Peptides against a protein of PDB entry 5A53. Designs and how they scored, part 201

Target 1, 230 residues: chain A of PDB entry 5A53
Amino acid sequence: LVENVKQALFIPGQSCNKNLHDIMVDLSALKKPDMKRFNRKNDIHPFEDMSPLEFFSEKNDCSLMVLMTSSKKRKNNMTFIRTFGYKIYDMIELMVADNFKLLSDFKKLTFTVGLKPMFTFQGAAFDTHPVYKQIKSLFLDFFRGESTDLQDVAGLQHVISMTIQGDFQDGEPLPNVLFRVYKLKSYKSDQGGKRLPRIELVEIGPRLDFKIGRIHTPSPDMVTEAHKKP

## One batch from the design tools (peptide; made by RFdiffusion4, then SolubleMPNN)

Design b2_p25_7_s4 (from b2_p25_7, 13 letters changed)
Fold by OpenDDE base, seed 1:
Structure b2_p25_7_s4 (fold): chain B 230 residues (1-230), chain A 25 residues (1-25)
Amino acid sequence: as target 1 above (230 residues)
Amino acid sequence: PKVYPPVDPEDYAEELAAQEQFLSL
């Protein structure tokens, strides 16, 4: 089943500020053309009542949602939501640290809208720890776009890099996830008779350091239902 | 109703591996 590219809905919460709005604009630019944004603030508290998000998912045909909120306890909070059958599948709060950089902070480079990214995940916990597994799954789901042939990898222009900030032990606070976006530049280098393409990565933004907040995980029954291949 | 199942990381593992190999060159 060739699944249609998942659509993302960006929702400014009641506490959305200018910084979060700018972050929303820049992050959502990476999801074009498969993105919608609300222009009005919506009073949504997903960990108290999920019903408004399920309604928006169905009404807008968006299985991906991002709620932008900010408080003293949860500053610059991006709640990422996925739905299955327009019901909440999972949620995760990712709070953007104050050291963020916008696209305007980087050298403007030409970018092809709608081209699928490459991914890099740095840190063993992305494959072993349940929270980081969820983050990996979420970002793959969010930015995967169209299914491409493995031969088309050389045609891809940008890389989304996610890095776990340092090692951690059980019972310690979960390290931040460093979100970076790079444009790939290929140079034909004649090194040693093998024309190995030299690849250079140039950061294009946005630059976001995510602090992990609250998480909602699906029920085992919902997991089983969602992974049923038709 | 359109159902949008979550991405199975296993279904993306081969593509991710190919990307990583390409970026390591």
Scores: peptide ipSAE 0.400, ipTM 0.879, DockQ to the pose 0.817
Fold by OpenDDE base, seed 4:
Structure b2_p25_7_s4 (fold): chain B 230 residues (1-230), chain A 25 residues (1-25)
Amino acid sequence: as target 1 above (230 residues)
Amino acid sequence: PKVYPPVDPEDYAEELAAQEQFLSL
């Protein structure tokens, strides 16, 4: 059974502003054609009541959701939600820093819609720290697209790069996650009789620095249920 | 009901390794 590509729903919250709307449009463009957007603001507070999100997941057949909210305490907040069987599996608040860049801030390059990205994760904590493990899992789940054979890697056109901004110790605030998107340029280099392909990465946007906010993790029972192979 | 299990990053380890190798060329 080829698992269908997970669909994403982007939801403007009641406090969604122009900047968040623009960020939403640009980030969701990377998820096309597997994306829906609401045009109206919705009054949703997922850490107080998750039931509206479960309803939207089921109604729209979307297992991925992003809620766009902004307050004085949580400015430019993107709440990423995953569902399992239309029930909340996990949530994480990722607040976009003010230094963000939109697609319009970069040179327009041709982009094939629907082609899956490559990924790079920079920082050991993506494999060891529970919060960064969740972020890695989330972004892989969000953007992996269709399962393809390993031989098709040469056909991929863009890279999603995730970087932990610096080292940290136990008890310190968690460093930001730097989100970057690059287009791959392949050149045939005639160096030394062996045509080694030269690869160049060109940033295409959006550029987002994520500050980590509140997190909801699944119960051990939900984890066990979700990882059961049918 | 469509069940969409969360991705285990370990299931992508080989694909990620192949991508990293390709990007290092």
Scores: peptide ipSAE 0.368, ipTM 0.862, DockQ to the pose 0.790
Fold by OpenDDE base, seed 2:
Structure b2_p25_7_s4 (fold): chain B 230 residues (1-230), chain A 25 residues (1-25)
Amino acid sequence: as target 1 above (230 residues)
Amino acid sequence: PKVYPPVDPEDYAEELAAQEQFLSL
């Protein structure tokens, strides 16, 4: 089964503002060429009616969607949606904090479009807590691109880093997820015959701190169906 | 119909481990 690279559709909601638009542009640049964007605002309320998103998923052949909305309660909200068989699988609201940085805020570095990122997930909760597990799954799903052999790791140019901002206990508000993107710089260390490449990470943006909002999880039946390996 | 199953992070565990190893060098 050649798994085709999942396509992402970025949808500006009715309340999409300039900041969200800029964030959308920069984040979607990391998904090129496997990305579509709507230029028109769409009045979509995914937690009230999911049917428009399912329609867009099918019509655009995009199993990944991001809805850009902003309100007083949910400022700079990016609703990430995944579909399975063009039906809503899961959704999560990730609100971008006001301290965001755009690509223009960083030194422009040469970047190969379409090259698969590396990932780092920092925080034990990414493996144990359902919400952070969903986020990990989502971002892997969103940005993994093509399946590559392990031998190609040395050819990868950038790292998507996700960090849970601090520790939390049960019943506490979920800490933000810090989204960072780094470019790898490899230096040939000439020290002592073993050319151990020295790797440096240079932040390239965007820089996004995600506040977790509302979540929709799939039904157990849908989970079972979605994980059925043919 | 094209079905796009959600990513199981476990399916990426080896790849992530290789990446982490590479990044730790």
Scores: peptide ipSAE 0.404, ipTM 0.876, DockQ to the pose 0.777
Fold by OpenDDE base, seed 3:
Structure b2_p25_7_s4 (fold): chain B 230 residues (1-230), chain A 25 residues (1-25)
Amino acid sequence: as target 1 above (230 residues)
Amino acid sequence: PKVYPPVDPEDYAEELAAQEQFLSL
């Protein structure tokens, strides 16, 4: 069964500003063609009432949503939401640091719309810590695209890199997650009769440093239901 | 209703390993 590509809905909140709008446009460009954007601001507070998001998920057939809000406490906040059966599965606030770079800040390169990315995850906590495991799952789910055979890796054009910014101990604030996007350049190197392909990664943007905010996790029953293979 | 299960990173471990090997060349 070819799993249908999950659709993403980007929603400007009432407090969405120009910077967040620009970030939204650039991040959502990586999800084309499997992306919708609202042009109007919506007054949504997902940690107070989830019902509007469940309504939008069902109405737009989008299992992925991103709400763009900004306040003094939660500046440049991207709330990532996943739904299961159009009900909220999980949510995470990822606040974009002020040092962000847009696609316009990088050299324009040719990009094929619809190709899935490769992924790199730097930091052991992506496999061991519950919050970073959720982030890894979220971004894999968000940008997975179409399922391709393992042999088609050579046809992929770009890499989404996620790095945990430094080590941390229990009870310490969670380090930021550094989001980077690279284009792959392959060169034929004729060194010494072994054709070793040389790979170069060129940053293409956007560049986002995510501060982790509030999290909603699914109930154990919902986890069990969501992982049931038919 | 369409059911959209969350991704289990373990289901992608082989694909990620293949990508890492490719990128390390």
Scores: peptide ipSAE 0.401, ipTM 0.877, DockQ to the pose 0.791

Design b2_p25_8_s1 (from b2_p25_8, 10 letters changed)
Fold by OpenDDE base, seed 3:
Structure b2_p25_8_s1 (fold): chain B 230 residues (1-230), chain A 25 residues (1-25)
Amino acid sequence: as target 1 above (230 residues)
Amino acid sequence: MKLENVIYKDEEYEDYIVRSRPLPP
């Protein structure tokens, strides 16, 4: 089943600042060519009224959206939105910690646009806890690209790593999710006359630590409809 | 205060922009 690549729309909110703009530029670069960005600020409050996002989803033919906002309570907030049939499916606030690194903070590496990243998830909660399951699902949807059955290892360029920052118990604040991006480098090491292929992971950025904020979960009806294979 | 979102068509940019306004009384 060839799933169509989901298009993403990046929206600067009214409170979008320089740091969020820079983060938006760098994160959206990983979604090329399947990405649009607005240049103008939009006054959207998705947890108060979702209708503007549904409108933009339809008008831009984008099933993925990211709203960039910042406040004292929700600094460097990226609200990730998914739509189904141009209706809100789910939303999650991911606040970027101040220790973020941009692509400019790393060694510039050439890469081919449009190659499917490999994902790695570290932390059992990605498979057990509802919030981390949603995060896993979201990022897989966001960056999965074309479903080629050919895991051509030769075509693997990027690894996106997502790590839950430590253990937690029920009733405790949810640990941050550490977002890291690596490029695969193949080296031929001549050790002792045997050419062993060595693969190294080189961090390329951006580096983002996400604090989890508010969540909107899909209705049971929308879950059922979204899982109906055509 | 409840805010109303208003979508404006911007003819110069051929796009839409959202602004919040106070709900009319």
Scores: peptide ipSAE 0.211, ipTM 0.755, DockQ to the pose 0.017
Fold by OpenDDE base, seed 2:
Structure b2_p25_8_s1 (fold): chain B 230 residues (1-230), chain A 25 residues (1-25)
Amino acid sequence: as target 1 above (230 residues)
Amino acid sequence: MKLENVIYKDEEYEDYIVRSRPLPP
């Protein structure tokens, strides 16, 4: 079963600012061509009423949504939403720390649109802790293009690295997730007769440190339905 | 106060505008 590429919708909230807009533009560039953006600000509060998001999911045929909001309590907040059958599956607030860097802060490297990133996850909690498992699942789902066979390695241009910022104990605040994007650069090393292709990772941005906010988890029934292979 | 979301289509931008209004009493 070739799973259809999930489409993403980026929605500026009423409190969306220039920084969030710029972050949105840069992050959404990695999702091209499978991305739509609203230009108008929308007064959406997804943890109070999810119905507008379900409406947008259906009307735009987007199973992924990102709502950009900012407040004193939740500055630079990107709410990531997934839908199943145009109903809310899960949501997570990821607040971008002020130390973010845009694509413009890095050396502009040309990239081919539509190539799948390779993901790397650093931190055992990505496999064990429910919240980090959800984040891992979300980002894999968000940037997974068409399930291509092993030939994807030959087309590998980008690496998305997600790192849990430090260790944490039970009852402690959840560490930030460090989001980094690298381009694979192949250099022909002309050094000494053996042309070994040297691969270098070059950071291309954006650089985002995500503080974890509110979470909505799917119902067990919806989990079961979403994992049913047709 | 419970808010009602009203969704408007913006035909110029082919997108939508959500506005919150107080529920009528």
Scores: peptide ipSAE 0.150, ipTM 0.675, DockQ to the pose 0.017
Fold by OpenDDE base, seed 4:
Structure b2_p25_8_s1 (fold): chain B 230 residues (1-230), chain A 25 residues (1-25)
Amino acid sequence: as target 1 above (230 residues)
Amino acid sequence: MKLENVIYKDEEYEDYIVRSRPLPP
């Protein structure tokens, strides 16, 4: 089954600042060619009224959206939205911490556009906790593209690493998710006549620490419909 | 304050833009 590549739309909110714009540019570059960006600010409040996002989903044929907003309470906020049938499926606020690094902060490495990243998830909560399951599902949907079976390992150029920052108990604030992007470099080391492939991971950016904010979960009916394989 | 979102067509940019306004009391 060739799953169609999900298209993403990046939307600057009215409160979008320079830092968020730069983050948007760098993060969206990882989604090329399956990405659109609006140049104009939009007054969208997704947790108050979702209808503008459903409208943009339909008009742009995008099942993924990212709204860029910033306030004193929600600084550097990226609201990630998924739609199903152009209706809101789920939403999550991920606030970028001030320690972020842009692509310009790393050694420029050429990458081939359209290659699927490998994902690594560090933290048991990605498989057990509902919020981290949603984050895992979201980022897989966002960057994995079409599920192609066998050839994905030979073309592996990028690794996206997502790490839960520490342990937590029930009722505690959810730890940040550390987003890191690496390029795989293969070196042929001629050590002693055996060409052992040496693989090195080189961080390429962006580097983002996500603080979890508000969440909208899908209705049980939408979950059922979205999991119906044709 | 409750906000209403209004979608406008912007003919200069051939796109749509959302503006928020206060709901009338």
Scores: peptide ipSAE 0.167, ipTM 0.716, DockQ to the pose 0.017
Fold by OpenDDE base, seed 1:
Structure b2_p25_8_s1 (fold): chain B 230 residues (1-230), chain A 25 residues (1-25)
Amino acid sequence: as target 1 above (230 residues)
Amino acid sequence: MKLENVIYKDEEYEDYIVRSRPLPP
């Protein structure tokens, strides 16, 4: 089975800064080898004109895109875009809070490139609220893809944890999504003369707290077409 | 002011650049 792994394109916007670049590098490392990065800044405003993103999707054969921008209103903004048939399916702005940590802030651990992460989602809204459902769907598509082969379980190395930061009521601002990446570390524990396999989660980064921004939802027609698996 | 996106291909880098320009009047 040729795993049709979704390719990601990381695009620095005109307002991309060093922090966003570093975040882009670290986040994209989790998508290797199925990732491209542009080195040059692009003047893209996806909520004003999506056409450049559709062009890039087609020309790079990428169904996932991340645009890195920063402004006074939208600091450290990562716009996540999905395409279907090189047309925009959905978009979401996720602004990285200033408390972010890079891979360099954690203990360097060796990892195998190309292993799919396990996901954990904390917060009922990931299953009920449309925005958090979109976030869940996006991140699953982005890092895991559709295939969960037995090899993914046997090769389980990384856990991506996504947590909704607190409770919220209708009409309140949506809580941040806490993005955390852990490596599974197996230990032989010698507890009471029995070697029990102990698994520990070690945070490896990046650590990102996402503030939710603007959202573009797919048209009903595109939802129908995207769910038509060939 | 309405802006138009112009996409340039860079053959050296096999990359693309988007630039915004004012729409001609």
Scores: peptide ipSAE 0.209, ipTM 0.735, DockQ to the pose 0.017

Design b2_p25_8_s2 (from b2_p25_8, 11 letters changed)
Fold by OpenDDE base, seed 2:
Structure b2_p25_8_s2 (fold): chain B 230 residues (1-230), chain A 25 residues (1-25)
Amino acid sequence: as target 1 above (230 residues)
Amino acid sequence: IELENVIYKDEEYKDDIVRSKPLPP
């Protein structure tokens, strides 16, 4: 079963600012062509009422949503939402730190639209800690393109690296997740007739450090339904 | 056909779908 590529909807909230808009544009570019953006601000408070997001999910046929809001308490907040059957499955607030870099801060590199990123996850907590497991699942699901087994290596254009920023103990604030995007450059080095394929990773942006905010977790029943392969 | 989409910052703003339906009341 070729899982249909999940469509993403980017929604500027009422408090969306220029920086967050620019971040939205740059992040959503990595999701092209499977991305929609609203150009108007929408007054949505997903942790108070999820119904507007379920409505948008259904009306736009998007199982992924990102709500852009900014407040004093939650600056540059990207709420990532997943739906199942147009019902909210999970949500996570990821606040972009002020040290962000946009695509314009990097050397412009051409990329082919629709190529899947390879993911790398650095930090044991991505496999053990519930929140980081959700983040891992979310980003894999978000950028999972067409499930074609054969295209994954031959079409490898870029790598998304996600790193947990340091160690933490139970009861400590969860470390940020460092989001980095690299393009694979293959150089044919003509060194002495041996075509050694040299692969270099070049950061292309955006560069985002995500502070973890509020989380909504799915009910056990929704988890079971979402994992039911048709 | 390698669609080299050079993400020009200025062109990406054109793809904003106008269909912000208002929130249902």
Scores: peptide ipSAE 0.016, ipTM 0.449, DockQ to the pose 0.031
Fold by OpenDDE base, seed 5:
Structure b2_p25_8_s2 (fold): chain B 230 residues (1-230), chain A 25 residues (1-25)
Amino acid sequence: as target 1 above (230 residues)
Amino acid sequence: IELENVIYKDEEYKDDIVRSKPLPP
């Protein structure tokens, strides 16, 4: 079964600002062509009432959603939502730190739309800690394009790197997740008559440092149901 | 799927699809 590419819906909340809009535009560009955006603000509070998001999931046929909100307590907040059967599966708040960089802050590079990124995850907690496991699962699910069996290196255009910012102990605040995007550049270096293909990673943006906020985890029943679908 | 070379043209970011009326406040 070729899993249909999961569609993403980007929703500006009532408190969405210019910075969040610009971040939304740049992050959603990596999800083209499998992305939809609303241009109007919607008053949605997903941790109080999830029903508006379930409605949008069904109406737009989107199993991925990102809500853009900002407050004093939760500045530059991107709430990532996944649905299963148009019901909320999980949610996580990821707040973008003020040191963010947009695509315009980097050298403009051409890329082909629809090519699947390679992921790299730095930090043992991505495999052991439940919150970082959810983040890893979310981003892999979000940017998984068509499972073309052509895992051929020839189709690798860009790399998404996710790094946990430092070590932490139980009961300590969870470190930020550093999100970085690189384009793969192949150079034919003429060193001594042997053209060795040199591969370089060039940062293309956006650059986002995510502070972890509130989390909604799926019910055991939804986990079981989601794993039963091939 | 035609692999369109997305040149970063500033103009393509304007296609905000309004597919729903905003929920009433």
Scores: peptide ipSAE 0.010, ipTM 0.442, DockQ to the pose 0.029
Fold by OpenDDE base, seed 4:
Formats: sequence, structure tokens, C-alpha cells
Structure b2_p25_8_s2 (fold): chain B 230 residues (1-230), chain A 25 residues (1-25)
Amino acid sequence: as target 1 above (230 residues)
Amino acid sequence: IELENVIYKDEEYKDDIVRSKPLPP
């Protein structure tokens, strides 16, 4: 089965800074080989004009895009965009908190490129709240792809954990989403002559705390079209 | 506005990423 893995395009915006660049490099490394990056800054304002992103989606054959921008109001902002038929499906701003960690902040562990991560989602709102449902859907599309056959479990190398930071009530600011990446490490423990396989999770980075910003939701027509395509 | 549609191949990040051979069909 040729898995139609969604391709991602990472775009530095005009206000992209070194920290966002480094975050972009590290996050995009987890998407290899299904990732493209621009090196130059592009003056794109997706909530004002979406047409440049639709153009890039089509020209690069990428249904996933990440725009890197930073301002006083929206510091370290990663705008995640999905397209359908090269038209904007949805968008979400996820601002990276200053406590981020890069891959260089963790012990380098060798990994195989192209293995699908397991996902864990912590927080009931990932299944109930529309914004967190969109985030869950987005990250599943971004890193796991559409089909997980049971055979993918045999190749399980990484775990991506997403946690909603605390409880919230209606009308309160939406809690951050804590993004964590772990590698599965198998140890042979020689305890008492029985080699029990011990699996440990080792954090490998990046570590990102996402503050939720602006959201664009798909039109009902686009939702219907996206569900009709086999 | 000239939008750069240039995909730069970052050749430089030779992280020792072993590419898995595609599983045979």
C-alpha cells in the first residue's frame, strides 16, 4: 500500500527569528522525508490573504504548511495550515512558549527516518472541544498520516505526547498544549535469569508548549468534500 | 510580492539518520 503521506512545507515569514528557525528545523526533522522548507522569508499574512499559501500548496504539492512568524502580540507563532485540493481547509496559530527545548538540548539518539510515531493525547477536551479536536486532527495528519496498519506497531520508535495544560471552563482562555517527543528504548534487564524486556521512554525533543491563537475553520462545503474523497 | 517558491535542499544536516529501506511490497 503506497501510503499517501501528507507532505509538509515549512515557510519562514517576514518576521521569522532565529528561535523560530531553530524550532522549524527541529520540528521538520521529525517529518522527514515528507517535508520541504523554504530558506528565504516570505511576506505572508494568512488571516488577511490566504492566496499565497494556496499557491505554495499547489506549486509544492503540499497539503500541510507551517508559517513561522513573530510579533509582540503573537511571539514565536507557528501557523499550521491544511489544504484540500490546494485550497485552505483550516488554519491554527500555535505560539511556542519561551521554555522550548531543541533537539540539541537532549541526548542525541539514532533514529530511523520515516517511522510513524505513536500518539498520546491527554485531556478530555481533545475529544469534546472544537479547537482541541482540530489540534488533535492536525497533529495526527501531520506526523502519523491517515493509515496505521498493525504492522506499524512493530516499527514503533517514537511517541508524540500532547497534553492540555490543566482544566478550563467555558469563557476561560484555552490552556496550552504541551508537545513532547519520546523515543522508545528497549533494555534487556538480566534480573534473576529471566530477560524481561523493559521499554523506557526517553525524551528526544523538541519540547514545545503551544499557546493557541487565531483559528480558521473549514466551510461546511469543504468538510463535506474532504469526507467524500476516498 | 515575489514569493520564493524555491525548495532548498539542506544537504548539511547529516544527522546520522539511517533511512529505512522501503519494505518490499
Scores: peptide ipSAE 0.017, ipTM 0.466, DockQ to the pose 0.023
Fold by OpenDDE base, seed 1:
Structure b2_p25_8_s2 (fold): chain B 230 residues (1-230), chain A 25 residues (1-25)
Amino acid sequence: as target 1 above (230 residues)
Amino acid sequence: IELENVIYKDEEYKDDIVRSKPLPP
């Protein structure tokens, strides 16, 4: 069963700024060709009223959405939304720290559009802590391209690394998630007359440090329905 | 408030990192 690739909709909120727009452009480039982006700002407050997002999900046939907003309390905020049957499944606020880097900050490397990135997750909490489990699930779901069996090894061009920034205890603020994108570059190293294929990871961007904000978790009923493969 | 549902059809899905078009004013 070729699972239909989930389409993403990027939405500038009313408070979207240039930095968020640039981040949106760069992050959405990794989701091409399975990405749509709105041209205009939309006044959406997903934690107050989810109905506009459900409407956009249905009207655009997008099960993934990213709302770009910025306020004093929630600077450079990317709200990641998933829908199931055009109803909100889950939401998470990920605020981009000011130390972000755009694709333009890195050496331009050619890459093939539509290749599925390999994911790496660093931090035990990605497998144990509910919030980090949701983040892991979200990003895996967001960047799941077509599983082309043969292309996975030969077509591995990109690695997305997600790292929890440091250790934390119960009741402490959740550490940031470090989002990094690398391109695999093959070199023929002539070390000692043996051409050993050397693979190097070259950072290509964007570089995003995500501060975790508000979360909406799915209802148990929606979890059960979403796991029912049609 | 009519929510704007105009999608950027980037027709140029094919080519390299198209520089972020400046935010419309």
Scores: peptide ipSAE 0.021, ipTM 0.478, DockQ to the pose 0.021

